# Peptides against a protein of PDB entry 3MAZ: the designs that were tried, part 52

Target 1, 99 residues: chain A of PDB entry 3MAZ
Amino acid sequence: VLNPMPACFYTVSRKEATEMLQKNPSLGNMILRPGSDSRNYSITIRQEIDIPRIKHYKVMSVGQNYTIELEKPVTLPNLFSVIDYFVKETRGNLRPFIC
Target 2, 99 residues: chain A of PDB entry 3MAZ as posed
Amino acid sequence: VLNPMPACFYTVSRKEATEMLQKNPSLGNMILRPGSDSRNYSITIRQEIDIPRIKHYKVMSVGQNYTIELEKPVTLPNLFSVIDYFVKETRGNLRPFIA

## One batch from the design tools (peptide; made by RFdiffusion4, then SolubleMPNN)

Design b2_p18_7_s3 (from b2_p18_7, 10 letters changed)
Fold by OpenDDE base, seed 2:
Structure b2_p18_7_s3 (fold): chain B 99 residues (1-99), chain A 18 residues (1-18)
Amino acid sequence: as target 1 above (99 residues)
Amino acid sequence: MKEELKELFESWKDHEDA
């Protein structure tokens, strides 16, 4: 049995994640999904500051931690912390997509 | 808040291979 994953984790493609966020923005604007490589993940968000914009970020498994590949990489101990980072950094603007 | 958030998002570069 797999360890628990964040509620916003879905085994979907980049395209599917985009469609999910666009179709039901009220359910959240952030999805965690499998990356191109095993044990790596991707974050898809739908920003809505002025106009909607979809962005994707790499979350790399590094040792026992995960690194969000941003301009200034952020390393965190688990995927829950990764989600929390996005939520807190945006002061709640980003919310995990809960279907 | 909006401007700050906008700047934050702008700083997060999109990954084409993500």
Scores: peptide ipSAE 0.634, ipTM 0.925, DockQ to the pose 0.837
Fold by OpenDDE base, seed 3:
Structure b2_p18_7_s3 (fold): chain B 99 residues (1-99), chain A 18 residues (1-18)
Amino acid sequence: as target 1 above (99 residues)
Amino acid sequence: MKEELKELFESWKDHEDA
């Protein structure tokens, strides 16, 4: 039995995630995807405050938690919280990509 | 707000190996 994953999780590559966000920006601007190593993940966002810009962030599995590899690392209890963090910090500017 | 959000995004550095 698999545990549920956030709705914006897709088993896609860095390139595919970028293309998804660029092709359908109305569906959201944030994707969670598998990282390069097992049990690690990556976040791909498309920010568009002025001009569109794609960025990627590492989400590392640490024990039972996950750490977003930012300049000031943020540790959260699960992947749902990781998505929630990005949504809340940007006050809704970032929204999960729902295809 | 736009300007505040710009600052936030700028503080999040992109990871080339992510």
Scores: peptide ipSAE 0.635, ipTM 0.925, DockQ to the pose 0.815
Fold by OpenDDE base, seed 1:
Structure b2_p18_7_s3 (fold): chain B 99 residues (1-99), chain A 18 residues (1-18)
Amino acid sequence: as target 1 above (99 residues)
Amino acid sequence: MKEELKELFESWKDHEDA
């Protein structure tokens, strides 16, 4: 049985994720996608405080949890929490890409 | 809020291999 994935999860490449966010910014600005390694993921976001800026972050599977590879790493229990972290930290500025 | 958010985003360093 497969566990459900966040709504903003897409089986896309780094390049494709970037294009998705750039082409349809009204649908959201954050995508979760497969990482380069098995069981790891990546987050692609489109920041637009002043000018648009695409950034990518590693989400590493660690035991039963996930760690967002930031200067100060953040470990969370599941991928839904990872998405929630980005939404909450930015007070809603980042929103999951839904299409 | 805008400035705080800018600082937050700047603190999140991009990963070339992500």
Scores: peptide ipSAE 0.634, ipTM 0.925, DockQ to the pose 0.822
Fold by OpenDDE base, seed 4:
Structure b2_p18_7_s3 (fold): chain B 99 residues (1-99), chain A 18 residues (1-18)
Amino acid sequence: as target 1 above (99 residues)
Amino acid sequence: MKEELKELFESWKDHEDA
């Protein structure tokens, strides 16, 4: 049984995620994807304040929660909350990539 | 707003192995 995943989750590589965001920026600028390890994930975002910039962040599975490995780590109860965090912290600047 | 957001993004360090 696999629980529902956020709409911006895609089983793509780091490179593919980058290409998706660059090719269709109007569809969103944030993707959740599988991490290097089986139970971990990664977030790929396309920041666009002055110039476009692609960045990637680790989302580590810790117990029943997930920790976004930022300089100041953030622990949340599920992946939906992880996406919500990025959207809220950037006041809507980051939006989930929806095909 | 732009300045605040720019500062926020700058604080989020990119992970090479993510």
Scores: peptide ipSAE 0.634, ipTM 0.926, DockQ to the pose 0.832

Design b2_p18_7_s4 (from b2_p18_7, 11 letters changed)
Fold by OpenDDE base, seed 1:
Structure b2_p18_7_s4 (fold): chain B 99 residues (1-99), chain A 18 residues (1-18)
Amino acid sequence: as target 1 above (99 residues)
Amino acid sequence: MKEELKKLFDSWKDDENA
């Protein structure tokens, strides 16, 4: 049994995610990818408020939930909620990368 | 809006190990 993953999830490395976002900005600016360890994940975003900037964040599996490791950690019930969090917090500025 | 969004992004520090 494998639950569906968010549409912006790709089995790519940190470097590959960066290249994807830089190469096709019109397709979105946020990617979810496997973390370096176990059941964890990472988020890669391309901010474009002034000058483009790539940033990466850890999404740690904690029990049955996920915690986005920010200065003020945010715990959510699933990966879809993680993506939704970034979209809502930025009022739509961040959009999932859809290739 | 731009300034508030910029502030938000600035608060999200890049993780070198992510």
Scores: peptide ipSAE 0.696, ipTM 0.939, DockQ to the pose 0.851
Fold by OpenDDE base, seed 2:
Structure b2_p18_7_s4 (fold): chain B 99 residues (1-99), chain A 18 residues (1-18)
Amino acid sequence: as target 1 above (99 residues)
Amino acid sequence: MKEELKKLFDSWKDDENA
């Protein structure tokens, strides 16, 4: 039995994720996608504080946890927590892309 | 607030390899 993935997880490329967020910003502004390595992932966001900007971050599998590769790395127990981190840290500004 | 959020986002550097 496979563990469920966050609703904003899509098996898309960096480019595709960017396009998804740009085409339908009302559906959310954050996507989780496969990273370059099998057990790693990437987060793509579209921030719109002033002007829209697409950014990407690595989410590395470390043991049984995941580390968001930020200036100050954040280690969390699962991918759901990773998504939750971005949502909470931005006080809801970032929302998972649901399509 | 907007200013704080902007600073937060600015601190999250885009990873060209992600």
Scores: peptide ipSAE 0.699, ipTM 0.939, DockQ to the pose 0.833
Fold by OpenDDE base, seed 3:
Structure b2_p18_7_s4 (fold): chain B 99 residues (1-99), chain A 18 residues (1-18)
Amino acid sequence: as target 1 above (99 residues)
Amino acid sequence: MKEELKKLFDSWKDDENA
């Protein structure tokens, strides 16, 4: 039995995630997807402060936790917390993509 | 604020391998 995944998790490629965010920006601007290696993931966001910009980040599985590979790495207990981190840090600017 | 948020996003560098 596998634990549930965040609502914004989709088994899509880097390219597909980009297309999803660009096609339906009203549904959210953040997607969690499988990484290149098993147990690792990637986050794709559509930054829209001025001109829209797509960015991608690695979320590495480390022991029982996950580390967001940013300039200053952030380690969290689960994937839900990873999503929460992005929402919180941007004060709601980033929202999980729900379709 | 927009300016502060812009700085935050700028600090999050895009990863070409992600």
Scores: peptide ipSAE 0.704, ipTM 0.940, DockQ to the pose 0.816
Fold by OpenDDE base, seed 4:
Structure b2_p18_7_s4 (fold): chain B 99 residues (1-99), chain A 18 residues (1-18)
Amino acid sequence: as target 1 above (99 residues)
Amino acid sequence: MKEELKKLFDSWKDDENA
């Protein structure tokens, strides 16, 4: 049985995630989606500091944890923590996309 | 705040394969 997924998880492609964030920015600016591999995921964000910019990051399943593939990788115990990391690090600037 | 956040985002490089 699969564990529950974060509210901002959607079974969408890279392109679809981008479109979702661009069309409804008021609903949030961060989406978790399936990665190219079965047990991996990707995060798509719409950065809104100056000019909006879409970026994507890999979230790799490693053992019982997940590693956000950043220049300095961050390993967390679950996908909820992954979402929390982005929210916390940006002091709330990034918010999960809730449709 | 804006400057700090900008630096943070800039450090998070976009992954073309994600």
Scores: peptide ipSAE 0.697, ipTM 0.939, DockQ to the pose 0.822

Design b2_p18_8_s1 (from b2_p18_8, 7 letters changed)
Fold by OpenDDE base, seed 3:
Structure b2_p18_8_s1 (fold): chain B 99 residues (1-99), chain A 18 residues (1-18)
Amino acid sequence: as target 1 above (99 residues)
Amino acid sequence: LSKEELKKLGYELELEVP
């Protein structure tokens, strides 16, 4: 039995995630997807401030926690907290993509 | 928030990977 995943999690590739965000920006601008291996994930965002910009972040599983690969790494207890971090840090500019 | 303030927040999330 698998535990529930965040609503913005989709089993899609980097390219597919980019296309999803570009085609339906009104549904959100952040997607969580499978990473390079079975226990890693990636976050793809489409942030529109001046012009639309696509960026990808690595989320590594470390023990029972997850670390977001940033200049100053951030470790959180679960994937739901990872999504909340991106929303909170951008004061709502980033929102989970709900299809 | 202003455009400039949003840019600053976005810049805090720097490091692109596959």
Scores: peptide ipSAE 0.084, ipTM 0.724, DockQ to the pose 0.125
Fold by OpenDDE base, seed 2:
Structure b2_p18_8_s1 (fold): chain B 99 residues (1-99), chain A 18 residues (1-18)
Amino acid sequence: as target 1 above (99 residues)
Amino acid sequence: LSKEELKKLGYELELEVP
């Protein structure tokens, strides 16, 4: 049982997420998906700056918060904030995938 | 934002999961 999740959350694999983003780039370029562990997640993005690039990020559950695994990790209180961080940090270049 | 500035911001999201 899951609490309300961000609209761009889908119970898909890494491969499926990549395919979704490639097929319909107009719907967004960022997907939140289950990670390898029960309480962890992954972010898959398809960012087009010079050329389309697929990247994946770990979002680790730490207590009641979530930490985005970056060179300088970022800890946030919920998954909505995680999505917001990616949108804000890229100044809107990343947008949640909504189908 | 210029293309170069956007690229720079992208580099801040560095650690990628293999």
Scores: peptide ipSAE 0.098, ipTM 0.738, DockQ to the pose 0.137
Fold by OpenDDE base, seed 5:
Structure b2_p18_8_s1 (fold): chain B 99 residues (1-99), chain A 18 residues (1-18)
Amino acid sequence: as target 1 above (99 residues)
Amino acid sequence: LSKEELKKLGYELELEVP
């Protein structure tokens, strides 16, 4: 059996992810999607602070862990922790997209 | 959180991605 994926993981493209977030903002503003390479992923968010802004982040597989590509990279043990990081770091401003 | 605080948090996460 394969390990489960976070609820906000969808096998969608960057474009599709953006459209999902724009279409139903009330369902959340963060999704996890496949990256360009195997075992790598991308996070797409749509934050509405002053105006809606779409941003993308790379989540790179490093050994058995994952590193979020930020100015100061953050390495975590699994994808669930990656999602948790974004939620906690933004004090709940970012919420996983659940449909 | 105020808008300013949220913007700060957003900036901390900012990184240009190709």
Scores: peptide ipSAE 0.105, ipTM 0.724, DockQ to the pose 0.116
Fold by OpenDDE base, seed 4:
Structure b2_p18_8_s1 (fold): chain B 99 residues (1-99), chain A 18 residues (1-18)
Amino acid sequence: as target 1 above (99 residues)
Amino acid sequence: LSKEELKKLGYELELEVP
């Protein structure tokens, strides 16, 4: 049994996440999904600045925290904070995908 | 935000994981 998860979490593959974001861009442009193994996750985004771009990020479980794999990694205490980070850093350009 | 401002912010999230 999982603890409460962010609303944009879906048990989908990389391919499925991409298709979801492409099909309904008005619902948001960021999905949290299971990673390659348990306790790890991935973020898929469809960010439209000049043209739509699909990108994927690793969110690694590290002790009691989570680290977003970026050029300069960011460590946060929970998955809600991970989602908030993406929203905040893009000043609202990224929004969680809500069906 | 302007397009240029968004690009600048976007660069902070450009490391795509294969």
Scores: peptide ipSAE 0.110, ipTM 0.727, DockQ to the pose 0.135

Design b2_p18_8_s2 (from b2_p18_8, 5 letters changed)
Fold by OpenDDE base, seed 5:
Structure b2_p18_8_s2 (fold): chain B 99 residues (1-99), chain A 18 residues (1-18)
Amino acid sequence: as target 1 above (99 residues)
Amino acid sequence: MSREELLKEGYDLELEVP
């Protein structure tokens, strides 16, 4: 039994996520996917500002929260908040990939 | 994880804001 996951969560590899984002950029540019370890995740984005860039972010489970591993780490209470953070901080430039 | 480990695994450490 899994708790509800954000709509942009897919059980895909880093490579597959990249391909998904490249193939259908109109559907969004951000995917949440399983990390290498249990209860950890990764975010893959395809951001088009000057040129398309694929980037990956590590989301670590820390206690009951999640930490986005940035130069200045950000800790949030759940994965939905993680997605919201990416959307808000980029002023809507990042949008969850909805297939 | 350390900064070096994250970079080694191909992770980015900053969000680009338009």
Scores: peptide ipSAE 0.801, ipTM 0.963, DockQ to the pose 0.860
Fold by OpenDDE base, seed 1:
Structure b2_p18_8_s2 (fold): chain B 99 residues (1-99), chain A 18 residues (1-18)
Amino acid sequence: as target 1 above (99 residues)
Amino acid sequence: MSREELLKEGYDLELEVP
């Protein structure tokens, strides 16, 4: 079955994602985008804790799940869960970019 | 992917929590 993509998914490059987040920070600070490989994705964020910082995370397709490539990897069942993880783990500091 | 490969591709490995 074909599942919809998270609302913060955009078919953009790393550079474009960065520009989107910098241009309209009020719309959110997290974007999901295609990775270099077919079934992989990347997350780009613009987190403003002390100063604005752009960061990128790799999300790898592993079987039927997805693994966020962190120092301590996190495996989740779908991309919606991946987005949810970023939101909850940062206590709401990260929010999906919705334009 | 290895830590080295991820860093080489410009990826971050930690999520900063407020």
Scores: peptide ipSAE 0.801, ipTM 0.963, DockQ to the pose 0.858
Fold by OpenDDE base, seed 2:
Structure b2_p18_8_s2 (fold): chain B 99 residues (1-99), chain A 18 residues (1-18)
Amino acid sequence: as target 1 above (99 residues)
Amino acid sequence: MSREELLKEGYDLELEVP
């Protein structure tokens, strides 16, 4: 079945996402989840460069696009591109969490 | 959202690259 959402999307809270990533790091280290607002999302990651660190990013729905709320915001056409950005920008260090 | 608001809500503003 074709899913309209990225495979790493889960309807979980910030806390739950953190626990998922910590419990099963072999399954990936990046989760897309619902934001506080209905049309917005958040990305939770568990990145291990020096030490494992949990970070959260806000993804705002803007018209037909999505903006990653960074110091230098990045606007992309869909959520799949958002996930791709995180993967490519980190040179594959971030991988979608597939449960 | 403003930088201040994002930080207050516990969001990060930069990606760390290996």
Scores: peptide ipSAE 0.800, ipTM 0.963, DockQ to the pose 0.870
Fold by OpenDDE base, seed 3:
Structure b2_p18_8_s2 (fold): chain B 99 residues (1-99), chain A 18 residues (1-18)
Amino acid sequence: as target 1 above (99 residues)
Amino acid sequence: MSREELLKEGYDLELEVP
């Protein structure tokens, strides 16, 4: 059974994700992409509060859940929840990149 | 992952809130 992925998931590298976000800021500022290891992921954002800043976050698969590797780690049940967390925590400042 | 390892791999550890 093929499970759906968040709309902002793209099979791109860190470099490609950065380029996508920089070229089309109006389409969103957050991308979910494959990590270096299978079943792990990374999130790349282009957040503009004072000035545009590119940042990357590690999302590790732990059992049946996912942990966002922050100073204070956050564990969630699925990737959709991970995306939701980034949107909610930043009060809507981060939005999934949709093209 | 340790803080040191994450930083070494170029990851950020905090979310900036407006």
Scores: peptide ipSAE 0.800, ipTM 0.963, DockQ to the pose 0.866

Design b2_p18_8_s3 (from b2_p18_8, 7 letters changed)
Fold by OpenDDE base, seed 4:
Structure b2_p18_8_s3 (fold): chain B 99 residues (1-99), chain A 18 residues (1-18)
Amino acid sequence: as target 1 above (99 residues)
Amino acid sequence: MSREELLAAGYELELEVP
């Protein structure tokens, strides 16, 4: 039995995530995906401020928490909080991709 | 700009990830 994951989590590669976001931008612009290690993850986003921009962020499992690898790292208690952080900090610009 | 503003504008530093 797998614990619940955020709705925007998909077992896809970087390339596949990019293609998903490009193909259906109306469904959202943020995907959580597996990282290179079993307990690490990556966030792929497609923001459209001036032009479409694809970016990728590391979400590292650290103890019982998760750290978003930014210039100033942010540590949060769970993956739901990670998604919430991206939504809130971008004031709704980022929305989870719901397929 | 604050980090929040940079992130909102899409200018926060990204890292190369697989």
Scores: peptide ipSAE 0.047, ipTM 0.678, DockQ to the pose 0.152
Fold by OpenDDE base, seed 5:
Structure b2_p18_8_s3 (fold): chain B 99 residues (1-99), chain A 18 residues (1-18)
Amino acid sequence: as target 1 above (99 residues)
Amino acid sequence: MSREELLAAGYELELEVP
């Protein structure tokens, strides 16, 4: 049985995630996806501040928590909190991609 | 810029990941 995942989680590649965000920007601009390792993840975003920009962030599993690999790393208790962090810290600029 | 501003603008350090 698979534990619940955030609504913006999709089992897609980096390329697929990028294409999803590009095709339907009105549905959101942030996707959570599997990383290269079993318990790691990546977040792909598409921001339109000046021009459309794609960014990728690594989310590393550390014990039962998750660390967002930023210049100053942030550790959170679950993937829902990871998504919440990106939404909150960007004051709503980033929104989960809901398809 | 603050950390929040950097992230909001998409300029926080990103890492090359698959």
Scores: peptide ipSAE 0.053, ipTM 0.683, DockQ to the pose 0.143
Fold by OpenDDE base, seed 3:
Structure b2_p18_8_s3 (fold): chain B 99 residues (1-99), chain A 18 residues (1-18)
Amino acid sequence: as target 1 above (99 residues)
Amino acid sequence: MSREELLAAGYELELEVP
């Protein structure tokens, strides 16, 4: 029995995530992927407000929560909340990549 | 700009990650 992961989670590298987002922008512009250490993750986004821009964010496991490493860090209870945060704070500009 | 506006525009601080 496995706990579910967000739909935009893929076991891909930084390079693969970038290629996925570039190839099919209509499917979404945000991917969650494994980090370099166990229990840590990374978010890769591709925004096209003016020109295409790739960004990467660290999501660190801290106790039973997760902290998004931003200028002002944000701590949330689970990975679903992490995805929701990016969607909500950007007013829908970011959408999970659903393949 | 507010934090949410910066994030929406993709200008929030990016960190190099693997």
Scores: peptide ipSAE 0.043, ipTM 0.680, DockQ to the pose 0.152
Fold by OpenDDE base, seed 2:
Structure b2_p18_8_s3 (fold): chain B 99 residues (1-99), chain A 18 residues (1-18)
Amino acid sequence: as target 1 above (99 residues)
Amino acid sequence: MSREELLAAGYELELEVP
């Protein structure tokens, strides 16, 4: 059984995600993509506060939850919550890339 | 800075990922 994925999930590489965000910044600045392992993911963001900055975050599947590997890791119940976390914590600075 | 501010400013520590 497959559950829905966040709208900003794309089966793209790190490089492709970067290019997508650079090409169409008006569509959002955050992409969720597959990680190196089957059940892991990565978040690629492009913030443009001072200058454009690309960053990548590791999202690990842990049991039924997901852990964002930050300096202080954050564990959330699903990938939608992961996206919501980035949106909420940045007060809307980060927005899911909707193509 | 709070964690929220760090993240908003793009200063939260990232890890090397594929």
Scores: peptide ipSAE 0.048, ipTM 0.678, DockQ to the pose 0.141

Design b2_p18_8_s4 (from b2_p18_8, 5 letters changed)
Fold by OpenDDE base, seed 3:
Structure b2_p18_8_s4 (fold): chain B 99 residues (1-99), chain A 18 residues (1-18)
Amino acid sequence: as target 1 above (99 residues)
Amino acid sequence: MSREELLEKGYDLELEVP
């Protein structure tokens, strides 16, 4: 059974994700991508509050949940919830990249 | 991963809120 992935998930590298976000800011500023190891993922954002800044976050698969590796880690039940967290926590400033 | 290891790998540890 194939489980759906968030719309902002792309099988791209860190470099490619950065380029995508820089080339088309109007399409969103957050990408979910495969991590370097197994079932882990990474999130790349291009947040523009004062000036545009590229940032990367590690999302580890832990059991059946996912943990966003922040100073204060956040554990969520699925990748959709992970995306929702980034949107909600930044009060809508971060939006999934959709092309 | 430890905090230092995450930083070494180029990861950020905080979300900036407007």
Scores: peptide ipSAE 0.794, ipTM 0.962, DockQ to the pose 0.892
Fold by OpenDDE base, seed 2:
Structure b2_p18_8_s4 (fold): chain B 99 residues (1-99), chain A 18 residues (1-18)
Amino acid sequence: as target 1 above (99 residues)
Amino acid sequence: MSREELLEKGYDLELEVP
C-alpha cells in the first residue's frame, strides 16, 4: 500500500516520540509527528554525536511547501524532501524511525 | 513564531552535523 506520508510519520505526542526513540534506537532516530497547529508538523530526533540528545524542530506548512523553522529556514516542496534534508544534512547520522 | 517563542516552546534552531 502506498503511503502519502513519510514512513517515519506517527500520530504521537512529543513525549511519546521521545520515548519511542529512546526505547528502540536501532529502528532509527527521527520521527515526524503532528504539530500543535493543524497542517503543521514537528520533527523529533535522538542524535548521538557526543551524547544522546533529544531535539525538536518545527515544520510549517506554507502553501504547497514546507519550511523547517531553523535559524536559517529551509523551504522544501514536500514532507519526503524534509526527511531527506535531515538525512543528508547530517550525512546519514539521522535515519527515519521505522517501526 | 518568533525565535524567542520557538526556543520557549523547546524547539531547536540548528542541526548538528557530525
Scores: peptide ipSAE 0.795, ipTM 0.962, DockQ to the pose 0.873
Fold by OpenDDE base, seed 4:
Structure b2_p18_8_s4 (fold): chain B 99 residues (1-99), chain A 18 residues (1-18)
Amino acid sequence: as target 1 above (99 residues)
Amino acid sequence: MSREELLEKGYDLELEVP
């Protein structure tokens, strides 16, 4: 049984996520995707503050929570909160990719 | 994963705020 996933979750590879974001930037600039190991995930973004930049973040499933592997890790209760964190911390610059 | 391993695997460690 799987809990509902954020709308920007897609079962795609790192390469595919990058291509999706580059192809349709108007649909959003952030994708949540399966990690390469166990119940982990990755976030791929295409941020255009100065120039377009592709970045990837690791999201680790830890117990009932999720930790974004940043220099200073951030632990949140669910994947929806993870997406919200990226949106809020970037003041809305990052938006979930919605097809 | 260590910081070095994350970087080696092409992960970023900071969010850029506009």
Scores: peptide ipSAE 0.791, ipTM 0.962, DockQ to the pose 0.898
Fold by OpenDDE base, seed 5:
Structure b2_p18_8_s4 (fold): chain B 99 residues (1-99), chain A 18 residues (1-18)
Amino acid sequence: as target 1 above (99 residues)
Amino acid sequence: MSREELLEKGYDLELEVP
């Protein structure tokens, strides 16, 4: 039994996520995917500001929360909040990929 | 993992805001 996951979660590899985002940029530019370790995740984005850039972020499960591994780490209560953070902090530039 | 380890594994450490 799995708890509900954000709509932009896909069980894909880093490479597959990149390809998905490149193939259909109109569907969004952010994917949540499984990390290399249990209960950890990664975020892959394809952000187009000056030029398209693929970036990856590590999301660590820490206790009952999740920490986005940034220079200044951000801890949030659930994965939905993680997605919301990426959207809000980029002023809507990042949008969940909905296939 | 450490900052250096994250970078080595191809992770980014900052969000780019338009």
Scores: peptide ipSAE 0.788, ipTM 0.961, DockQ to the pose 0.860

